Peptides against a protein of PDB entry 3T6J. Designs and how they scored, part 287

Target 1, 375 residues: chain A of PDB entry 3T6J
Amino acid sequence: PIVESYIGFIESYRDPFGSRGEFEGFVAVVNKAMSAKFERLVASAEQLLKELPWPPTFEKDKFLTPDFTSLDVLTFAGSGIPAGINIPNYDDLRQTEGFKNVSLGNVLAVAYATQREKLTFLEEDDKDLYILWKGPSFDVQVGLHELLGHGSGKLFVQDEKGAFNFDQETVINPETGEQIQSWYRSGETWDSKFSTIASSYEECRAESVGLYLCLHPQVLEIFGFEGADAEDVIYVNWLNMVRAGLLALEFYTPEAFNWRQAHMQARFVILRVLLEAGEGLVTITPTTGSDGRPDARVRLDRSKIRSVGKPALERFLRRLQVLKSTGDVAGGRALYEGYATVTDAPPECFLTLRDTVLLRKESRKLIVQPNTRLE
Target 2, 372 residues: chain A of PDB entry 3T6J as posed
Amino acid sequence: PIVESYIGFIESYRDPFGSRGEFEGFVAVVNKAMSAKFERLVASAEQLLKELPWPPTFEKDKFLTPDFTSLDVLTFAGSGIPAGINIPNYDDLRQTEGFKNVSLGNVLAVAYREKLTFLEEDDKDLYILWKGPSFDVQVGLHALLGHGSGKLFVQDEKGAFNFDQETVINPETGEQIQSWYRSGETWDSKFSTIASSYEECRAESVGLYLCLHPQVLEIFGFEGADAEDVIYVNWLNMVRAGLLALEFYTPEAFNWRQAHMQARFVILRVLLEAGEGLVTITPTTGSDGRPDARVRLDRSKIRSVGKPALERFLRRLQVLKSTGDVAGGRALYEGYATVTDAPPECFLTLRDTVLLRKESRKLIVQPNTRLE

## One batch from the design tools (peptide; made by RFdiffusion4, then SolubleMPNN)

Design b2_p26_5_s4 (from b2_p26_5, 12 letters changed)
Fold by OpenDDE base, seed 3:
Structure b2_p26_5_s4 (fold): chain B 375 residues (1-375), chain A 26 residues (1-26)
Amino acid sequence: as target 1 above (375 residues)
Amino acid sequence: SVPVETSSTGPAGLTEEPLPVVFEPE
């Protein structure tokens, strides 16, 4: 088998300032069959990047073909095992040197083991579809998130010699209609500028890219889905995201007004964006469970994903990218923290919903390290 | 990185141990 490994200070999610990496390492075996799907995605990446909702001037100047491999984890040392990885975690290096993508396939498989009766916050008529397509839809999401999420966008930089990596006279900010007024100076990085919101903001951008691009027919084709199956995969991917946004409330600490997990905060933000879109796209309804205690249901109107959801996400995602590219910390923080704010304001009453989420919290799964052999 | 979407898979959808075997603790 092909064995891959890495070790070092990699992920900064546990640093409140998003700068210091946690020491981690893994050993994994390549899943050749799934890797082939990601290779097809890589082959289409340059074209798919053009489908993202920002001008080419806000995209990388040169497409650097990355590696993308599906791995089955044999051992992982760290605080948690992700479903996917994009490294290095330095935007400047991603732009100039390239990157590698990994999907941890057997980690994804754990998500599929949810029993129907324990599946919270979904309508009964969605549960069977969710169970059936959660895995495949998540494969799509991870692939897009890593490759075209983290792997997309440009930072505007002025180097130590005063040279710009963009034409100041011709590049226009699509949100303002004006020339670019801010950028990263020498020594400034994404993490150093955006600090406390950097990790979650970037995850939100990457997740949004996944949702946005999964609507593209070529993406589903690459993963082997067509017709009604492709539409179901799209639906479940979006449904999973809005559900995750509700589940995310577990990781909010009201007393400290902070989030304890970057990805969950990101998913909550996306939920807020899609709720703001209105028109019945997403509905969260408090209910009473069979036990007489509070419960809730999330409903996503499939028919409104493209007509309502996509435009809302497009606008939001463009704003995220523009603010990131220009190093506009004030604007970026205002936007992101605005959507990340958790209050008990009607109609959603998110703090009350948080109590429901905590009440309905699933038991933590125990994971066992595998053995493998050649036969 | 992308964590698993379920909170039951560890901190914010991250697993703490390698797969493929998963148990639901009592």
Scores: peptide ipSAE 0.026, ipTM 0.578, DockQ to the pose 0.083
Fold by OpenDDE base, seed 5:
Structure b2_p26_5_s4 (fold): chain B 375 residues (1-375), chain A 26 residues (1-26)
Amino acid sequence: as target 1 above (375 residues)
Amino acid sequence: SVPVETSSTGPAGLTEEPLPVVFEPE
């Protein structure tokens, strides 16, 4: 077996400033079959990057081909087991030395083991499709999220010698139509500039890349989906995201106006973007459960994903990237915090929905380390 | 520096206890 291990101060999610790493360690075995799919995605990555909704000038000048491996975790020591990892976390190192992506395949498998009767907030007609395609769709999402989400986009930088990594005379901001007016100075990083929103903002960008690119037939083909199956995978991936946006309310603390989980905040933001798109794309309907207590249903109109959802996500994702590239903290914060705000304003009444989410909250799943044996 | 991990199905947050993920038996 091919064994991989990671150990050290790696992830900084527990640091409000995104600077201090938490100690993490794991040992895993390579899943060769699933890794082969990710390698195909890597092989297409340079082409797929061109499909992202920003000018090439806002994309990395050179794509450094990463390794992408699916891992079955044997042991994990840390505060939480991720579904995917992109390392190193430092953008400067990613640009110069490259990066590695991993998917924790058996962690994903656990996430998929939801009993139909426990599946909340979905229409009955969607439950069977959701159960069938949750796993496959999540594999697609994680792959895109790590490789083309976190692996994409350029930061405009002026180095210590005053040199720019972009042409100030020719590069145009697609949102303003003007020349680039802001950038990262020497010593400034993504985390140092965007600080408290940096983690969630980047996760939102990565999740949005996943949703956006999963619509591309080549992506689905890489993962082995064609025809009706491909469309179902797309549908379930988008459905999962909008559902996750609702579930995310669990991780909001109204009294502190604070989000406790970066990815969930990101998913809520995406939900807000797709709700804002309107036209019946996403509908959240308060209902009454069989127990007579509040419930809710999320509906996604499959027929409007490409016509309504994609354009809305395109515009939003482009704005995220442009603001990130230019180091426009004020604009980025205004945009992101605007969508991340949770109020009880109609029609959604998110604070009321939060009560429903909490009421329907399931017990936390515990991951238990498996025993392995040589036969 | 960009955070690079996807969350598991459990709450891993600044104020939340580490996510125990339970493998459901087959």
Scores: peptide ipSAE 0.015, ipTM 0.552, DockQ to the pose 0.132; fails the geometry check
Fold by OpenDDE base, seed 1:
Structure b2_p26_5_s4 (fold): chain B 375 residues (1-375), chain A 26 residues (1-26)
Amino acid sequence: as target 1 above (375 residues)
Amino acid sequence: SVPVETSSTGPAGLTEEPLPVVFEPE
């Protein structure tokens, strides 16, 4: 078997400033069969990057072909096990040297073992479809998130010599119609500038890329989905995201006005964006469970994903990227924190919904080291 | 990275507590 491993200070999600890496390590075996799908995605990455909703001037100057593999984790030492990884986390290195993508395939498999009766916040008519396609849709999402999410976009930089990595005279900010007015100075990084929102903001961007690009027929084809299956994968991917946005409320601490998990905050932000789009795209309905206690249902109108959802996400994603590229911390913070704010304002009443989410909280599954044998 | 949901209410194995703010990172 092909063995991959890493060890070191890698992920900074636990740092409230997004800067300090947590020491972790894993040993994994390459799943060759599953890796083939990601290799096909890599082969199409350069073209798919052009489908992202920002000008080429906001994209990397040169595409660097990364590695992307599916891994079966044998052992993982850390506070949590991700579904996917994109490294290095340093944006400069991603732009100049490239990056490595991995999907932790057997971790994903564990997530699929959800009992229908325990699946919360979905309509009954969506549950079977969700269970069926959650795994496949998540493969798509992880691939896009890592490769084309984290692997996309350019930071505008002025180096120590005063040189710019972009043409100040010709590059136009698509949001303002003006020349670029802000950038990263020498020594400034994404994490250093955006600090407390950096990790979650980046995850939100990456998740948004996943949702946006999963609508592209070529992406579904790469993963082997066509026709009705492709549409179901899209639907379940979006449904999973909006559901995750509701579930995310568990990770919000009202008393401290903070989020305890960057990805969940990101998913909540996306939910807010899609709710803002209106037109019946996403609906969260408080209900009463069979036990007589509060419950909720998330509905996603499949027919409005492309007509309502995509344009909303396009605009949002472009703004995320432009603000990131230009190092506009003030604008970025205003945008992101605006969507990340949790209040009890109608119609959503998110703080009330949080109580419902907490009420419906189930015990976390414990992932343990699998049995291994030589065959 | 992307955390995976291993339960109906959260991502797999992620800690809910941030690192203590002991020092300001560079």
Scores: peptide ipSAE 0.027, ipTM 0.578, DockQ to the pose 0.041
Fold by OpenDDE base, seed 2:
Structure b2_p26_5_s4 (fold): chain B 375 residues (1-375), chain A 26 residues (1-26)
Amino acid sequence: as target 1 above (375 residues)
Amino acid sequence: SVPVETSSTGPAGLTEEPLPVVFEPE
């Protein structure tokens, strides 16, 4: 078997300023069969990057073919086990030197195990479909998130010599219609500049890329889904995201007005974007459970994903990227924190919904080191 | 990275059974 490992100060999610990495490490075995799917995605990456909703001038100048491997984890040391990883976490290095992607396959397998009776906040009619396609849709989402999410976009930089990595005269900001007015100066990085919102913002961008690109037939084909199956995978992926946005409220601390988990904050932001799109795309309905206690249902109108959801996400995702590329911290913070704000304002009443989420919260599952065998 | 829902929640409660990793001979 092919063994892979990594060790070091890698993920900065535990740093409020997004700068200091937490020590983590894993030892894993390559899953060749699953890796082959991601290799197909890699082979299409350059083309798929062009489908992202920003001009080529806001994308990397040169596509650097990354490595993408599915791994079965033998051991993992850290505060949490991710489903996927994109490294390094430095955008400048990703842009100039490239990156690696991994999917932790057996970790995903654990995540796929869902008991119908414990599945919260979904309509009964969606539960079986959700259970069936959660795994496959999550594979798609993780692949897109890592490879084309974290692996996409350009930072506009002026180096120490005053040279720009973009043409100031010709590059136009698609949001303003004007020339580029801000950029990263020498010594400035994504994390240093965006600080407290950097991690969550980037995760939101990556998740949004996943949702956006999963609508592309080629993506589903790469993962082996066609026809009705492809549509179901898309639906479940989007449904999972909006559900995750509701679940995310667990990680909000009202008293401190802060989020305790970057990805969950990101998912809540996406939920807010899709709710704002309106037109019945997403509906969260407070209900009463069989136990007589508060409950809720998330409904996603699958027929409106492309007509309502995609355009809303497109605009939002473009905005995220443009603000990131230009180093517009003020604009980025205003946008992101605006969507990340949790109030009890109607119609959503998110603080009330949070109480419901907490009430329906299930205990965290522990991932235990697997047994290994040779067959 | 993308955290697994089960790994990104609060205090641990339920424990999953270890998943077997099967090695194919090379």
Scores: peptide ipSAE 0.021, ipTM 0.547, DockQ to the pose 0.051

Design b2_p26_6_s1 (from b2_p26_6, 11 letters changed)
Fold by OpenDDE base, seed 4:
Parts: sequence; C-alpha cells; structure tokens
Structure b2_p26_6_s1 (fold): chain B 375 residues (1-375), chain A 26 residues (1-26)
Amino acid sequence: as target 1 above (375 residues)
Amino acid sequence: PLLPGPTGIAGEVYPVATLGTVEVAP
C-alpha cells in the first residue's frame, strides 16, 4: 500500500491568536480510486481558479500544480480528525512553492452515517435527499474547500527590500475602485494580522469557495454527477451548509460573546450572508417537535441558489478575498464580526434558536482506529 | 487548514464510531 503520514505543529485553531500550531500526526493509506476524482479536479484547477470572483491580480501570479490525494486514515493523533487538509498553512509558501491537499475519505464516510429519525432541522421532504447525497456533496465540498479555497488567492506583500509583489500603479481594488492602499509588510502574515478571526475567516472563505464553485458544471462532472444528480448534489451541499450554520449555534457562548469552533463560526457567517440575500432563499422556522418541545426547520429554495444565492455569495467572497489580499484587518474584522454576531433580533432570533439547537443536540462521535484488509 | 469532521473531544463521552475497514493493495 501507499502510505502517507505527517507529524508536527500544523494547525493553529486552538491558538486564540491563530499563530501557534497544535502538535498532531496521522498515518494513512492512499485510496487510489478516490484520488482519481481529485486528480481530475487538480487538472482543472487552473481554469477553475479563474472562475473565482476576484481579478487575476488578486490570484497567485503563477499556478503551481498541487498534489491532491484521498487518504484512508489509520491513525490520527490530535484534538480532532479533519475531513480535509491543505498544507502548508503559510500563504507565502503556498504562493511560491505550492501546496498539498488531502481528503480523509474514511472520516467523511463516518460523517455520512446519519439515521433519518435522528436528522434534525430538515424538512421531511429533504431528509431522503440529504441522506442520499450528503456523502457525495461532502466529497465535492472538501475538494473545493481545500484545493480552490485554501489554495486560492494572493497576499499583497512588500518584502524586506521594499519591493512589491504587485504593480501599485495598475492593480485596482475591485471593491473601492482605487489603487491598493494596504498590504503585508515584511514579517507580517495572515495569522499575525488577522489574529483572532484569522482561522474562522479563512475557513469561511474556503467554505464559500466550495459553495460557489460547486455550481460550476465542470466541477460536478469531475465528480461524476450530471443532470438531476448534479443538481441534487448542489442542493444538498448548500442545504448542508445552511443547516450547519444553524447547528453552529451550539458552539457559540453567549456569556463570553465568543465562538469555540472556527469552522462552525464560518458556517454561521455563511448562513447569515444567505439569509441577508433574502427573497426566500433560506428560511428558518421555529416549530414544535413531536415531543412538544421547541424544534426548527431550515428550508432552502433550490430554485434560487443560482439566482439569489450565487450573487450574494459572490459579493461576499470577493470582499473576503480583497480584504485578505490587502491585509485590511479593520475592514475584514468589521465585515466578518458583523456576520458572526449572534443576537436575538427578529426575525431569526438566533439566541432563541440556539436554545432549540442545544435542546436537539446530537452527540458527536468518538472515532476509533480502523482495521485493514488486503484487496 | 482543515475541514474537521464530527469527532469527539477529550474529557467527554461520545458514541464510538469506527473508520471501518481500509482496503489496501498488496
């Protein structure tokens, strides 16, 4: 078998300032069959990067073909097992040296094991589709999230010699229409500048890239979906995200006004963006469960994903990238914290919904090591 | 960066899930 492993101080999610890595490691076996899908995605990556909603000047100057492999994890030592990984976590290295992506396929498979009777916050009509397509949609989302999410965008930098990696005279900020007014100075990094919001902000960007690009027919084709199946995968991917945004409230601590999980905060932000888009795209309705206790339903109008959802996400995603590229911490924080704020304001009443989410909380899984079998 | 799965954390009791059987080539 082809075995991959890594070990070291890798992810900084447990650092409040997003800088210090947690020691982790894994041993995994390459899943050749699943890797083939991601190789096709890699083959299209350069083209798909151009579909992202920012000017080429905000994208990497040179496309560096990354590695992407599907892995079945045998052991993972860390605070949590990811579904996907993009490394290194240094933007400068990503821009100049490239990066590697992995999908932890068997971890995703565990996430797919949802019993219909335990599936919360979905309409009955959506539950069967959700169960059927959750797995495939996750594969799509993880692939896009890692490769084209974390793997996209350029940081504007002035090096130690005073040289810029962008043309100050010609590059225009698409949000302001003005020349670039801020950048990363020598020694400044994404994490050092954006600090407490860096991890969640970046995850939000990556998740948004996934939602945005999954609408592209080529992406679904790469994963083997066409016609009605492709549309169902798209629908379930978006539905999963908006549901996740509601579930995210579990990870908010009202008393401390903080989030305890970067990805869940990111998903809540995306939910807020899509709710703001209005026009009946997303609806969260408080209900009463069969037990007579509070419940809720998330509805996503699939017919409005492209007409309402995509434009909203496009604008938001572009703004995320522009603020990231220019190192505009003030603007970035204002934008992100605005969407990440949890209040009890109508119509959503998120704090009240949080009580419902907690009431309907599902237990997470303690994942144990697999066994192996020769083919 | 990473996309985390729905995994348990230390100090809490969670239902046990397995990563199943990994098929490996010789």
Scores: peptide ipSAE 0.180, ipTM 0.778, DockQ to the pose 0.129
Fold by OpenDDE base, seed 2:
Structure b2_p26_6_s1 (fold): chain B 375 residues (1-375), chain A 26 residues (1-26)
Amino acid sequence: as target 1 above (375 residues)
Amino acid sequence: PLLPGPTGIAGEVYPVATLGTVEVAP
């Protein structure tokens, strides 16, 4: 077997300032069959990067072919097991040296295990479709999230000698129509500048990339989906995200006005973006469950994903990237915290919905290491 | 990285989920 491992201070999600890494490690075996799909995605990565909604000047100057491998985890040490990983977590290294992506396949398999009777917040007519395509759609999302999410974008930098890695005279900010007004100075990093919002903001960007690019037929083809299946995978991926945005409220602490999970905050932000798009794209309806207690339903109009959802997400994703590239912390914080704010304002009444989410809370899973067997 | 959902923390009581059986080539 091909064995992969890593160990060290890697992820900073437990640092309030997003900078200090938690000690983490894993040992895993390469899943060759699933890795083949991700290799196809890698082969298309350079072209797919061009489909992202920012000018080439905001993308990496040089494409460095990354690795992408599906791994079956044998042992994992850390506070949580991810579905996918993109390393290193340093944008400068990602830009100049490259990066590696991994999908933790057997972790995903655990996440895919859904019982219909326990599936919350979906319409009955969506449940079977959701169960059928959750796994495949999540494979797509993980691949895009890691490779083209975390693996995309450029930071504008002025080095210690005063040299810029971009042409100040010709590069235009697509949001303002003006020349670039801010950048990272020597010693400044994404995490150091954006601090408390850095992790969640970046996850939001990566998740948004996944949703945005999963609409591209080439992406679905890479994963083996065509025709009606491809459309169902897209629908379920978007549906899963908007549902996740509602579920995310579990991880908000109203008393402290803070989020306890970066990814969940990111998913809530995306939900807010898609709700803001309006036009019946996303609807959250409070209901009464069969038990007589509060419930809710999330509806996504699949016919409006491309016409309403994509443009909304495009604008938002571009703003995320532009603010990231330019090191505009004030603008980035205003944008992100605006969407991350949880109030009880109508029509959504998110604080009230949070009570419903907590009432319908699914038990967390304690993941235990697998057995091995010779083929 | 992408988290599929919340996982349990050691010392807390949660339903147990196994990573299954990993097939390993000789």
Scores: peptide ipSAE 0.168, ipTM 0.777, DockQ to the pose 0.122; fails the geometry check
Fold by OpenDDE base, seed 5:
Structure b2_p26_6_s1 (fold): chain B 375 residues (1-375), chain A 26 residues (1-26)
Amino acid sequence: as target 1 above (375 residues)
Amino acid sequence: PLLPGPTGIAGEVYPVATLGTVEVAP
């Protein structure tokens, strides 16, 4: 078997300033069969990058073909087991040297093992579809998130000699219609500039890329879905995201006005964006459970995903990228923290919903190591 | 960066889960 491992101070999610790495390590075996679909995604990556809602000037100058491998984890040491990984975490290295993507396949399989009776916040009619397509939709989302999310976009940089990696005279900011007014200077990084919001902001961008590009027929074909199946995968992927945005409230601490998990904060932001789009796209309805206690239901109108959801996400995603590329911390913080704010204001009453989420939560999974066998 | 699964600090929570059986090709 092909064995992969890594160890070191890798991810900075637990650093309040998003800079210092947490010690992490894993040992895994390559799943060749599952890697094949990600290889197909890689083969289409250069073309799919062009489908992202920013000008080519905001995309990497040179496409560097990355590796993408599905891994089955044998052992993992860290604060949490991810579903996917994109490394290195240095944007400059990603742009100049390339990057590697991995999907932790057996972690994704755990996600599939959802008991219907314990599935919260979904309409009954959606539960069966959700259970059926959760796994496949996760494969799509992880692939897009890592490869085309984290693997996309350009940082505008002025080097130590004063040279720019972009043409100051011709590159136009699509949001302002003006020339580029800010960039990263020598020694400045994504994390150093955006600091407390860097991790969550980047995860939000990557998740948004996943939702946006999963609407593309070619993506679904790569993963083996056509016709009604493809539409169901899209629906479940979007449904999962809006549900996750609600679940995210568990990781908000009202007393401290802070988030404890970057990805969940990102998902809440996406939920807010899609709620803002209006037109009946997303509805969260407080209900009463069978136990007589508060509950809630999330509804996503699948017929409005393309007509309402996609345009809203497009605009938001473009703004995220433009602000990231230009190193506009003030603008980026204003945008992101605006959507990440949790209040009890009507109509959503998110703090009240948080109480419902906390009431309905279950204990976190204790993950045990796998067995191995020969094929 | 990473996308956390529905384990540990993920939003979907269940008491216990396993990484199952890893099939190893020759």
Scores: peptide ipSAE 0.164, ipTM 0.722, DockQ to the pose 0.144
Fold by OpenDDE base, seed 1:
Structure b2_p26_6_s1 (fold): chain B 375 residues (1-375), chain A 26 residues (1-26)
Amino acid sequence: as target 1 above (375 residues)
Amino acid sequence: PLLPGPTGIAGEVYPVATLGTVEVAP
C-alpha cells in the first residue's frame, strides 16, 4: 500500500493566539478509488479559483498544482481527528512553494452514520434527504474547503527590501474602490497579525468558499452529481452548515465571552450572515420536543439559496478575503467579531437557543484505530 | 488547517467508535 504520514507541531487551534501548534501525527493508507474525484477537482482548480468573488489581483500570481489525496487513517495521535487537512499552514509557503490536501476518508465515513430519531433541529421532511446526502455533501465540502478555501487568496506583502508583490498603482480594493492602503510587512504572518481570530476567521473563509463554489455545476459534475441529485447535494450542504451554526452554540462560553472551537465559531458566523440576508432564507423556530422540553427547528428555503444566499455569501466572502489580503486587522476583527457575537437579542435569542442546544446535546465519539484487510 | 471530524475532546470520555476496516492493496 501507499502510506502517508506526518508528525509535528502543526495545527494551532488550541493556542488562543493561533500561533503555537499542537503536537500531532498520523499514519494513513492512500485510498486510490476515493482520491480520483479529488484529482479531478485539482485538475479544475485553476479555473475554479477564478470563480471566487475577488479580482485576480487578490489571488495567487501563479497557480501551483497541489496534491489532493484521500487517506484512510490507521492511527491519529492528537486532541481530535480531522476530516480534512491543508498543509503547510503558512500562507507565504502556500503561495510560493505549494501545498497538500488530504481527505481522511474513513473519518468522514464515521460521520456519515446517523440515526434518524437522533437527528436534531431539522424538519421531519428534511431528515431523509439529510441522511441520504450528508456523506456526499461532506465530500464536496471537504474538497472545496481544503483545496479552494485554504488554497486560495493572496497576501499583499512588502518585503525587507521594500519591494511589493503587487502593483500599488493599479491594484484596486474592490470594497473601497481605492488603492491598497495596507499590507503585510516583512516577518508578519496571517497568524501574527490576526492572532485570536486568525484560526476561526480562516476556517470561516474556507467554509464559505465551500458553500459558494458548491453551487457551481462543474463542481457537482466532478463529484458525479447531476440533475436533481446535484441540487439535493447543494441543499443538504447548505442545510448542514446552517444547522452546524446552531449546534455551534454548544462551544460558546457566555461567562467568558469566548469560543472553544474555531470551526464551530466559523459556522455560527456563517449562520449569522445567512440570517442577516433575510427574505425567509433561514428560519430558526423554537419548538417543544416530544418529551415536553425545549427544542428547535432550522429551515432553509431551497428556492432562495441562489437568489438570496449566494449574493449574501459572495459579499461576505469577498470582504473576508480583501481584509485578509490587505492585513487589515481592525477591519477584519470588527467584521468577524460582529458576526461572532452571541446575545439574547430578539428575534433569534441565541443565548436562549444555546440552552436548547445544550439540552439536546448528543455524545461525541471516541474513535479507535481500524483494522486492515487485503483487497 | 483542518476540518474537524466527529470526535471528542481530549480529556473526556465518549462512546467508542471505530474507523472500520481499511481495504489495502498488496
Scores: peptide ipSAE 0.139, ipTM 0.756, DockQ to the pose 0.131

